# Ledger of designs, part 25: peptides against a protein of PDB entry 5OK6

Target 1, 215 residues: chain A of PDB entry 5OK6
Amino acid sequence: ELPGLDSQWRQIENGESGRERPLRAGESWFLVEKHWYKQWEAYVQGGDQDSSTFPGCINNATLFQDEINWRLKEGLVEGEDYVLLPAAAWHYLVSWYGLEHGQPPIERKVIELPNIQKVEVYPVELLLVRHNDLGKSHTVQFSHTDSIGLVLRTARERFLVEPQEDTRLWAKNSEGSLDRLYDTHITVLDAALETGQLIIMETRKKDGTWPSAQL

## One batch from the design tools (peptide; made by RFdiffusion4, then SolubleMPNN)

Design b1_p11_1_s3 (from b1_p11_1, 7 letters changed)
Fold by OpenDDE base, seed 1:
Structure b1_p11_1_s3 (fold): chain B 215 residues (1-215), chain A 11 residues (1-11)
Amino acid sequence: as target 1 above (215 residues)
Amino acid sequence: SEPDTSRSDEF
């Protein structure tokens, strides 16, 4: 049974624990398609639970570019295409109205940027490859706040690099040349790495030479 | 610059 309409509105729109609450780093937030949310607002503000304004189940179909990988469309805008809800508010709405059959929740994390918190709607998908096998990529998601050191560790793990083997990263730039990622302490954001970018892990040879030094 | 009022990333 649905809670009373005023109770629903207060639970979701409450400025302390609802939609308008401050962001907290590491917290999960969820995207809700804007038209559904506006329909819900109209329903709960109308004061009639039997109204024709009933929103039905949450349907985020218009936010997805595909129903296979459930990737978001590019260029979605908060307040225009979707609203952001904290986990508690999202779970209430799903409990009350349901989620469209087969659709996953669109969960995103709050990240800490210099002087601001943001919900990271578009984490960076990097294509990790080995220098000796450029045709075999591993797609891995990273936060913009993740260090290049984490990207390197992740690449080493995915390629089963032994602890004693030396490795380093190169990024393929827009001009098709390779830029070496020397500083492992900067972030993915600071390095201006983008989704779909090729990241090449180079492994040092047993003779102590680097493969790239022969180019 | 307009204040960044978005709570989401613009990346």
Scores: peptide ipSAE 0.231, ipTM 0.779, DockQ to the pose 0.016
Fold by OpenDDE base, seed 3:
Structure b1_p11_1_s3 (fold): chain B 215 residues (1-215), chain A 11 residues (1-11)
Amino acid sequence: as target 1 above (215 residues)
Amino acid sequence: SEPDTSRSDEF
């Protein structure tokens, strides 16, 4: 059953799990299209549940660039294109109004940056390849807060590298040259890695030489 | 600079 309008407003805007709740690292938050949310605000503030201002089901169609992979459009801005809701508030709105048929929820994680929390709307998609087979990429998503060490471990796992094999990473830069990722303790953000960037895993030869040292 | 009030990433 749809709660009373004042109860909806209090639960979403002024509740313990409301829109203005402080971010906490690792929590899930959800994007809601801005025009729908503003229509909902007008509806619940109007005090008439039979009003023509009824928002209908949540429809995030304008936030997606495609309905195949459900990727977000680039350059979306909080407060202009969407609002952020904590998981509890999102689930309430979905239970009350529904979500447009076939659309996935836009779930994102809170990440911890130096002295600030952010909802990571655009996690990084890297193209992982082996140095000896650049034509076979594995697309893998990473947080900006993930370490280069995690990227390396993930590449080793995807390519079924044995524990005794030694490996290192290179990133293809904008100029088309290769930069070695020496420090595995820095983050994806610190390394300035971007979506669609090619990351090359090099495996050390049994003779103890690196393939790249012969170039 | 205005305080960045955005809770989303700026990446």
Scores: peptide ipSAE 0.253, ipTM 0.784, DockQ to the pose 0.016
Fold by OpenDDE base, seed 5:
Structure b1_p11_1_s3 (fold): chain B 215 residues (1-215), chain A 11 residues (1-11)
Amino acid sequence: as target 1 above (215 residues)
Amino acid sequence: SEPDTSRSDEF
């Protein structure tokens, strides 16, 4: 059953638990397509439950570039294309109106950057490859706040590297050259890694030499 | 080529 319109507004828009609540690192927030959200605002502010302004089910279709991988379109802007809601508010709206059949929720995490907390709408998608098989990539998502160390561990796991095997990373830069990721304690952001960037995992040879040292 | 003896810093 739908709550009263004023109760819906207060539950979703309040500054303590709703849309205006402070961001907290690690919390889940959800994207809602802007036109749907504005239709909902108009409905609940109108005060008539039988109004033709009823928003229907949440439909985020316009935010997706595809319905296979459910990837977001590039360049979406908060307040223009979507609204961010905390998990509780999102779950209320879904409970009241439903979500379009087959669409996944667009869940994102709050991250802490040096001077700001933000919802990370676009995590970094890296193309992980081995130095000896550049044609076989594994696409993996990372936070901008994840360490290069995590990228390396993830690459080792994906390529089934044994614990005793030494590995290191190279990033292919925009000029097409390879930059070695020496510091594993810096973040993906600090290393300026971008979505679609090729990250090459080099494995040390059994003779103790690196493949790249012979190029 | 000399073997690269740079120890990867143990995490």
Scores: peptide ipSAE 0.008, ipTM 0.526, DockQ to the pose 0.037
Fold by OpenDDE base, seed 2:
Structure b1_p11_1_s3 (fold): chain B 215 residues (1-215), chain A 11 residues (1-11)
Amino acid sequence: as target 1 above (215 residues)
Amino acid sequence: SEPDTSRSDEF
């Protein structure tokens, strides 16, 4: 059963646990399509539960570019295209109104940037390849706050690199040249890595030489 | 420039 309209408004919009609550790193937040949310606001603020302003089930279809991988459209803007809700508020709305059949929730994480918390709506998708087989890419998602060391570990795991094998990373830049990722302690953001960027894992040869040193 | 009041990333 739907709660009273005033109770719905208080649970979703209150400053302590609702839409306007402070962000905390590691929390999950959810995107809700703006027009649906505005329809919900109109419904609960109207004071009539039998109103023609009933929003129906949550439908984020306009936020997706595809229904296969459920990728978001590029360039979506908070407050224009969507609103952000904390997990508790999202789960209330889903329990009250439902979510469109077959459509996944748009869950995102709060990340800690140097001076601010942000909901990371667009994590970085990197194309991981081995130096000896550039034709076999693995797309892997990373946070902007993830270290280059994590990217390297993930690449090693994906390519089944043995623990004793020595590896290093290169990033293909916009000019098509390769930049060495020397510092593994910097973040994906600090390294200015972008979605769709090719990241090349080089494995040291048994003779102690690097493949790139012979190019 | 207005302070970026966005809680989302700009990426």
Scores: peptide ipSAE 0.254, ipTM 0.784, DockQ to the pose 0.016

Design b1_p11_1_s4 (from b1_p11_1, 7 letters changed)
Fold by OpenDDE base, seed 5:
Structure b1_p11_1_s4 (fold): chain B 215 residues (1-215), chain A 11 residues (1-11)
Amino acid sequence: as target 1 above (215 residues)
Amino acid sequence: SEPDTSYSDEF
């Protein structure tokens, strides 16, 4: 059942549990397409439940690049293309209006950066490859706050590397050169890794030599 | 000498 319009407004827009609530690291937030959200605002502020301003179901179609992978379009801007809602507020709107059939929710996590908390709308998508099979990439999403050590562990898992095998990472830079990721404790952000960047996992040979040391 | 980490595109 739809609550009263004033109750909807107070539930979604409040500073304690709604849109204006403080960000907290690890919490889930959801994207809502801006035009739908503005239509909802107009509806609930209008005070007439029978108004022609009824927003209908949440439809985020314009935020997606495709309906296959449900990838977001690049360059979307908060406040212009979408609004961010905390999980509770999102679930209220979905329960009241529904979500467009077949669309997934656009869930994102709050991350903590050195000076700010933000919703990470665009996690880093890395192309993980093995040094001996560059043609077989695994695309994996990482937070900017994830360590290079996590990237390495993830690469080892994806490539079924045995625990006893030594591995290291290289990043292909913008100049086409390979930069070795020596420090595994720095973040993806600190390493300046970007979406679409090739990350090469080198596996140490049984003779104790590295493949790269023979080039 | 820092190893020339300019591994060619063949790595």
Scores: peptide ipSAE 0.010, ipTM 0.570, DockQ to the pose 0.052
Fold by OpenDDE base, seed 1:
Structure b1_p11_1_s4 (fold): chain B 215 residues (1-215), chain A 11 residues (1-11)
Amino acid sequence: as target 1 above (215 residues)
Amino acid sequence: SEPDTSYSDEF
């Protein structure tokens, strides 16, 4: 059974534990399509459980670019296209109303940026390649707060690089040239890496030379 | 060492 309408409102909109609660780094939040959420607000504020304003199942279809990979559309805006709910509030709404059949939840993480917490709706998708096989990419998601050192470790793992092999990264820039990622302690954000950007892992030769130094 | 611009022609 659905809880009473006032209880639903308090559970979801409670500023201590609901939608208005402070963001905390590492927590999961969920996207809800704005029109559904607005209809739910109208329903629970109306005070009539049998109202024609009943929102039905949560349907996030308009937020997805495709139903195969369940990628979000680009350029979605908080408060315009979607609302963010903490995991507890999301799970209550799903338990009460259901989620549209076959749709995955849109889970995102809170990240810590300089002077602000933010729900990272769009993590950075990088195209990882080896310097000797540019045609074989691995798409991997990273947070803007992830270090270049994590990108390098992830590339080494994906390409099965042995621990004793030396590797370094290059980023293909907008001009088509290669920028070497020298500092592995800076973040993906600090390096200005963007979704769809090609990241080339160079492996040192057995003779101790780098492939790029022979050009 | 300047980043060798010759790497851009192969990528």
Scores: peptide ipSAE 0.009, ipTM 0.568, DockQ to the pose 0.046
Fold by OpenDDE base, seed 3:
Structure b1_p11_1_s4 (fold): chain B 215 residues (1-215), chain A 11 residues (1-11)
Amino acid sequence: as target 1 above (215 residues)
Amino acid sequence: SEPDTSYSDEF
């Protein structure tokens, strides 16, 4: 059964546990399509449960670029295209109104950036390759807060690199040249790595030379 | 020597 309209508003918009609550790193937040959310606001503020303003099921279809991989459209803006809700508020709305059949929830994590918490709506999707086989990529998602050391470990795991093999990373830049990722302690954000960027894992030769030193 | 970040066009 749907709660009373004032109870719905208070549960979703309260400053301690609702939409206006402080962001906390590692918490899950969910995207809700803006027009649906505005329709819900109008419904609960109208004070009539039988009104023609009933929002129906949550439908985020306009936020997706495809219904196969359920990827978000590029360039979506908070407050224009969607609102962010904490997990508790999202689960209340889904319990009350439902979610469109077959549509996945749009879950995102709060990340800690220098002096700010942010919901990471667009994690970085990198193309991992080996220096000797650029045609075989592994697409892997990373947070902007993940270290280059994690990217390197992930590349080593995906390519089944033995523990004794020495490896390093290169990023293909927008000019088509290769920038070496020397510092493994910096983040994906600090390295300015972007979605779709090619990341090349170089493996050191048994003679102790690097393949790149012969180019 | 600064590492030559100019990988040739073959990469």
Scores: peptide ipSAE 0.010, ipTM 0.546, DockQ to the pose 0.039; fails the geometry check
Fold by OpenDDE base, seed 2:
Structure b1_p11_1_s4 (fold): chain B 215 residues (1-215), chain A 11 residues (1-11)
Amino acid sequence: as target 1 above (215 residues)
Amino acid sequence: SEPDTSYSDEF
C-alpha cells in the first residue's frame, strides 16, 4: 500500500536514511532515472494522491544502452540523468510504485577513494586473456579500488590455472605496448587501468622460464 | 594437447 505523500517524502529525502545520507564504503546504492524521480517529487509535494502527477512504475530504460546486458549508457551524470538512492529508499520506491517489467535494478557500491567516498557507477571492465590465446577474452568487472592481486586471482580462476602454476599480468597500453603489472598491491585506479583494456595473464613454463623472456 | 606456451605473434 502506498503510504501518505508526506511519509514518502520523509522516507526518501531525509538526511539520515534517504537520498542525502552520508555515503559509507561497501553500501549499495541504486540509480533512479531523473525524470521519473522529478515526477515522483512533484507527486508527493503536490499533496494530492489522486493527482495527474502520479509517476507510475520506476522506468530506467533511458539509462540503459541495451536491454540484453543491461549496460549503462556512457557519460551519464548524477543529478542530470539519474539520482542515487540508498538501498532502503530504493526498496521503498520499488515496493510502492514497482519497477518496469524485466528491468534489473541498477545497484552500485560505495567505494573509498583516497580523499572521498563515491558511488562507483562505472566499474572498470577488463578484457582478461592468456598470453598464448589472445582470441579468448573474458570481460570481468573490477572496482577502481580492487587490487591488481585480485585481478590476477580472478584471471587465474577464470582460466582454471592450477595453484602451483606461477602467473603474472601485463596491461596493453594506449601505444599498443605491454606494461608489466609488477606491484599486485596497488589498485586498478593506481595502475591506471581503463574499461576495455586488454590484460594479459602470462603463465610461467615448467622449465622456470617466462614466455615473454624469449621475445 | 599441451597448452601452447608461445606468445601469439601479435604480442
Scores: peptide ipSAE 0.010, ipTM 0.549, DockQ to the pose 0.164

Design b1_p11_2_s1 (from b1_p11_2, 7 letters changed)
Fold by OpenDDE base, seed 3:
Structure b1_p11_2_s1 (fold): chain B 215 residues (1-215), chain A 11 residues (1-11)
Amino acid sequence: as target 1 above (215 residues)
Amino acid sequence: MDEQLAAWEKY
């Protein structure tokens, strides 16, 4: 049985614990398609539980670009395309109305940026390659708050680089040139890395020279 | 260097 309409509204829209509550780093938030959410709002504000305004199950289909990898469409805007709900509110709505069959929840994390918390709707997907085999890429997601050092470690792990091997990263920039990622302590955001960007891991030669020095 | 990528692509 669904809770009363006023109870639903208070539970989801409560400014202290609901949709309007402060963001907290590391917490999970969920995307809800805007039209569904507005339909729900109209339903619970209408005061008639038997109303034809019943929203049905949550359906985020329009937010996805594909139903294979369940990637979000690019350029979605909060408040226009979707609403963000904290985990508790999301789970209430799912328990009350259900989620479209086979559709995964759209879970995202709150990240800490300078002077602001943000739900990271679009983590950065980088294409990791080795300098000597550019045709074999590993696509890996990173937070904007992840360090370049983490990107490097991840690349080393994916390519099974031995601990004694020395490696460094290059990023292909928008101009097509390669920028060396010298500082491994800066973040993905600080380095202005973007989704789909090619990141080249260069491995130092046994003679102590770098492959790039011969270019 | 655009040439760097092109150079590595040749290997």
Scores: peptide ipSAE 0.048, ipTM 0.762, DockQ to the pose 0.450
Fold by OpenDDE base, seed 1:
Structure b1_p11_2_s1 (fold): chain B 215 residues (1-215), chain A 11 residues (1-11)
Amino acid sequence: as target 1 above (215 residues)
Amino acid sequence: MDEQLAAWEKY
């Protein structure tokens, strides 16, 4: 059952868990398609629960580029294409209006950047490969705030590297050359890694030599 | 393909 229109507005916009509440690192926020949200605003501000302005179920179809992997379209802009809601507000709207059948919610995390919190709508998707099997890639998502050390650990896990094996990372740059990722303490953002970028995990040979030394 | 990548494909 739908709450009163004024109650809906206060809960979503001005409540303790409202749209304008401060961002906190690690919290989940959700994307809502802008036109649906504007229709909802018009409905609840209109004061007539039986109005023809009823928004119907949440439909984020226009935000997706595909209905297989449910990947977002590139270049979506907050306030133009979508609105961000905190988890509590999202769950209220879903409970009141429903979500379009078959669509997943678009959940994103708040990240801590220098001097600002931001909802990370586009995490970085890296193509992880082994130096000796470049044809087998694993696509893995990372936050811009994740360390290169986490990328390395994730690569080791995906390729089932034994704990005693020594490994290091290389990134293919825009010029097509390979840059070694020496500092594992810097972030994906600091390393300027981008979606679709190839990351090569090199494993040290049993003789103590590195494969790249033979290049 | 970069020459370095091509070199690793040989391993």
Scores: peptide ipSAE 0.039, ipTM 0.743, DockQ to the pose 0.572
Fold by OpenDDE base, seed 5:
Structure b1_p11_2_s1 (fold): chain B 215 residues (1-215), chain A 11 residues (1-11)
Amino acid sequence: as target 1 above (215 residues)
Amino acid sequence: MDEQLAAWEKY
């Protein structure tokens, strides 16, 4: 059941709990396709519940590049392609208007960057490989705020590395060269890792030498 | 594939 139009506007657009509320690290926010949102704004601002401006169900189809993995299109811009809503506001809109059948919600997390909170719309997708099996990759999403240590631990888990085995990471850079990720305490952002980048997990040999020492 | 990386596969 739809609440009154003024009530809808206040629930979604207010500065305390709606679209304009402060970002807090770890909170979930949701993307809403911009044209739908503008139609909703026109509807609730029009003051007539029976208006032809009724927005219908939320449809984010234009934001997706595929309906298999439900990946977002590259280069989407906040305020142009989509609007960000906090979880409470999103759930209100879904309850009032519904979500297009089969579409997942586009949930994203607020991250803490050095000088700002931001909704991380595009987490980093890294291609994790072993040094001796470069053809078999695991695509894993990481936050820009995740540590290189987490990337290493994740790689070890995905490749079922035993605790006694020593491992380290290399990143293939844009020049095709390999950069050793020495500091595991820096973030994915600090290391300038990007989506689609190949990350090589090197495993130390039983003789105590590293495979890379023989390159 | 980079030839240097491929060299690791032999070990």
Scores: peptide ipSAE 0.053, ipTM 0.766, DockQ to the pose 0.659
Fold by OpenDDE base, seed 4:
Structure b1_p11_2_s1 (fold): chain B 215 residues (1-215), chain A 11 residues (1-11)
Amino acid sequence: as target 1 above (215 residues)
Amino acid sequence: MDEQLAAWEKY
């Protein structure tokens, strides 16, 4: 059941628990398509629940580039294409208005960057491959705040690397050359890894030599 | 394809 318009406004825009609340690392926030949200604002600000400005169900279709993987379009901008709502506010809106049939929620996490909390709308998608089979990639999403060590562990898991096998990572740079990811303690951000970047997991040979030594 | 990558494919 729809609450009163003023109540809706307070729940969603409340500075303590709504859209204006402080970001907290690890919390989930949700994207709402900007035009829908503006329509909702106009509706609740209009003071007439029977107004022709009723927004209908939440429809984020314009934010997606596909309806298979539900990837976001590239280059979406907060405040222009979408608004961010904390989980509580999102769930209220979904409860009141519904979400377009078949659409998943666009859930994102707050991350802690060096000087700011941010909702990470675009986590880094890396193409993980083995050095000896560059044609078989695993696309894996990582936070900018994830360590290179996590990338390595993830690669090992995806490729079913045995615990006794020694592995290391290389990143293909923009020039096409390979940069060794020596420090596994730095973040994806610190390593300047980008979406679509090829990450090669090299496995040490049984003789103790590295395949890359022959390059 | 980058020559370095091509070298990796040999292994």
Scores: peptide ipSAE 0.043, ipTM 0.754, DockQ to the pose 0.638

Design b1_p11_2_s2 (from b1_p11_2, 9 letters changed)
Fold by OpenDDE base, seed 3:
Structure b1_p11_2_s2 (fold): chain B 215 residues (1-215), chain A 11 residues (1-11)
Amino acid sequence: as target 1 above (215 residues)
Amino acid sequence: MDAALAALSKV
């Protein structure tokens, strides 16, 4: 049974777990398609539960590129394409109205940036390769707040690099040249790494030389 | 010469 319209409004918008609550790092938030959310607002503000403004089930179809990988469309804008809700508010709406059959929830995490907390709608997808076999890639998602050190460790794990082997990273830049990622303590954001960017893991030779030193 | 890195640096 749906709660009263005023109760719905208070729980989603004005509650301690509502849309306007402060962001906290590590929390889960969910995307709701903007037109559906506006229809819901109109319904609950109208004061008539029997009105023709009933929003139906949550349908985020327009936010997805495809229904296979459920990747978000690029360039979606908060407040125009979607609304962000904290987990409690999202779960209330899903329990009241349902979610379109087969659609996954669009869950995202709050990250801590230098001057702001932000819901990270678009984690960075890096294309990891080895210097000696560019044809074998692993696409891996990272937060903008993840360190280059984590990217390196992840690359080592994916390529089954032995602990005794020394490795380092290069990023292919927009000009097509390779930039060495020297500082492993900076973040993916600080390194200006972007989705689809090629990251090359170089492995040190047994003779102690680097393959790139011959270039 | 690591041909792969050399190819990447020339792109």
Scores: peptide ipSAE 0.031, ipTM 0.705, DockQ to the pose 0.169
Fold by OpenDDE base, seed 5:
Structure b1_p11_2_s2 (fold): chain B 215 residues (1-215), chain A 11 residues (1-11)
Amino acid sequence: as target 1 above (215 residues)
Amino acid sequence: MDAALAALSKV
């Protein structure tokens, strides 16, 4: 049974556990399509449970660019296209109204940036390739706060690089040139890596030379 | 095989 309308509003909109709660790094938040959310607000604020304003199941269809990979559309804006709810609030809404059949929840993490916490709605999707086979890419998602070292480790894992093999990364820049990612301790954000960017993993030769050194 | 990296770096 649905809680009372006032109870629903208080549970979801409060500043302690609801939509208005402070962000905390590492927490999961969920996107809710703005129109649905506004319909829900109107319903619970209307005070009539039998109102025609009943929002029905949560439907985030308009936020997705496809129903295969469930990728978000580009350029979605908080407060315009979606609202963010903490996990507890999201789970309440799902329990009360349901989620459209087959749709995954849109879960995102709070990340810590130098002066702000934010929900990372758009993690960076990198195209990982090997220097000797540019035609075989692995698309992998990373947080802006992930280190280049993690990108390198992930590339090594995806390409089944043995622990004894030495590897390094290059990023293809907007000019088409390759920038070597020397510092593995900087973040994806610090390296200014962007979605769709090609990242080349170079493997050191058995003779101790780098393939790129002959170029 | 090594030519691929060269081609990418010179673009």
Scores: peptide ipSAE 0.034, ipTM 0.719, DockQ to the pose 0.166
Fold by OpenDDE base, seed 1:
Structure b1_p11_2_s2 (fold): chain B 215 residues (1-215), chain A 11 residues (1-11)
Amino acid sequence: as target 1 above (215 residues)
Amino acid sequence: MDAALAALSKV
């Protein structure tokens, strides 16, 4: 059963606990397709629960590029294509109206950037490969706030590298050259890594030499 | 020389 229209509006749009609440790092927020949300606003502002303006189930279909991996379309803009809601508000809307059958929620995390919090709608997808086997790639998502050290650990895990083996990372730049990622304490953002970028994990040889030293 | 790494470093 739907709560009263004024109650819905206050719960979702309340500046302290709703759509306008402050962002906090680590919290989950959810995307709602803009046209659906505008229809909901019109419905609850109309004052008639039996109105023909009833929005129906939440349908985010237009935000997805595919229904297999449920990836977002590129270049979506907040306020134009979607609205962001905190977890509590999202769960209320889902409980009241439902979510289109088979669609996953579009959950994103608040990240801490220098002097600002932001909902990270587009985490960075890196293409991880080994220096000696380019045919085996792993696409892995990272936050812009994740360290290069985490990228390296993740690569080691995906490629089943033994703990005693020494490894390091290279990034293929826009010019097609390889830039060594020396500092493992900087973030993905600081390293200016981008979605689709190739990251090469180099493994040190048993003789103590690096394969790249011969380049 | 690891041919794969060498190929990646070529512009």
Scores: peptide ipSAE 0.022, ipTM 0.669, DockQ to the pose 0.169
Fold by OpenDDE base, seed 2:
Structure b1_p11_2_s2 (fold): chain B 215 residues (1-215), chain A 11 residues (1-11)
Amino acid sequence: as target 1 above (215 residues)
Amino acid sequence: MDAALAALSKV
């Protein structure tokens, strides 16, 4: 049963627990398509539960690029295309109105940047390859706040690199050249890595030399 | 084997 309209408004828009609550690093937030949300606002502000302004089930279809992988469209803007809700508020709306059949929630994490908390709507998708076999790739998502060390560990895991094997990373830059990722403590953001960027894992030879040293 | 890295650095 739907709560009273005033109760819905207070629960979702309450600045302490609702849409206006402070962001906290590591928390989950959810995207809601803007038109649906505005329809909901009109419905609950209208004060009539029998109103023709009833929003129906949540439908984020316009935010998705595809219905197979459920990837977001590029260039979506908060406040224009979608609103962000904390997990509690999202779950209330889903419980009250439902979510379109077969459509997944659009869950995103709050990340800590040097001077701001932000919901990371677009994590960085990197193309991981080995220096000796570019035909075998792993596409992996990383936070902008993830370290290059995590990217390296992830690449090692995906390619089943043995613990005793020494590895290092290169990034293909916009000029097509390879930049060595020397510092593994900097973030994906600090390294200016971008979605679709090729990251090459080089494995040290048994003789102790690096393949790239012979190029 | 090392040709793949070399090829990428030239593109």
Scores: peptide ipSAE 0.034, ipTM 0.721, DockQ to the pose 0.169

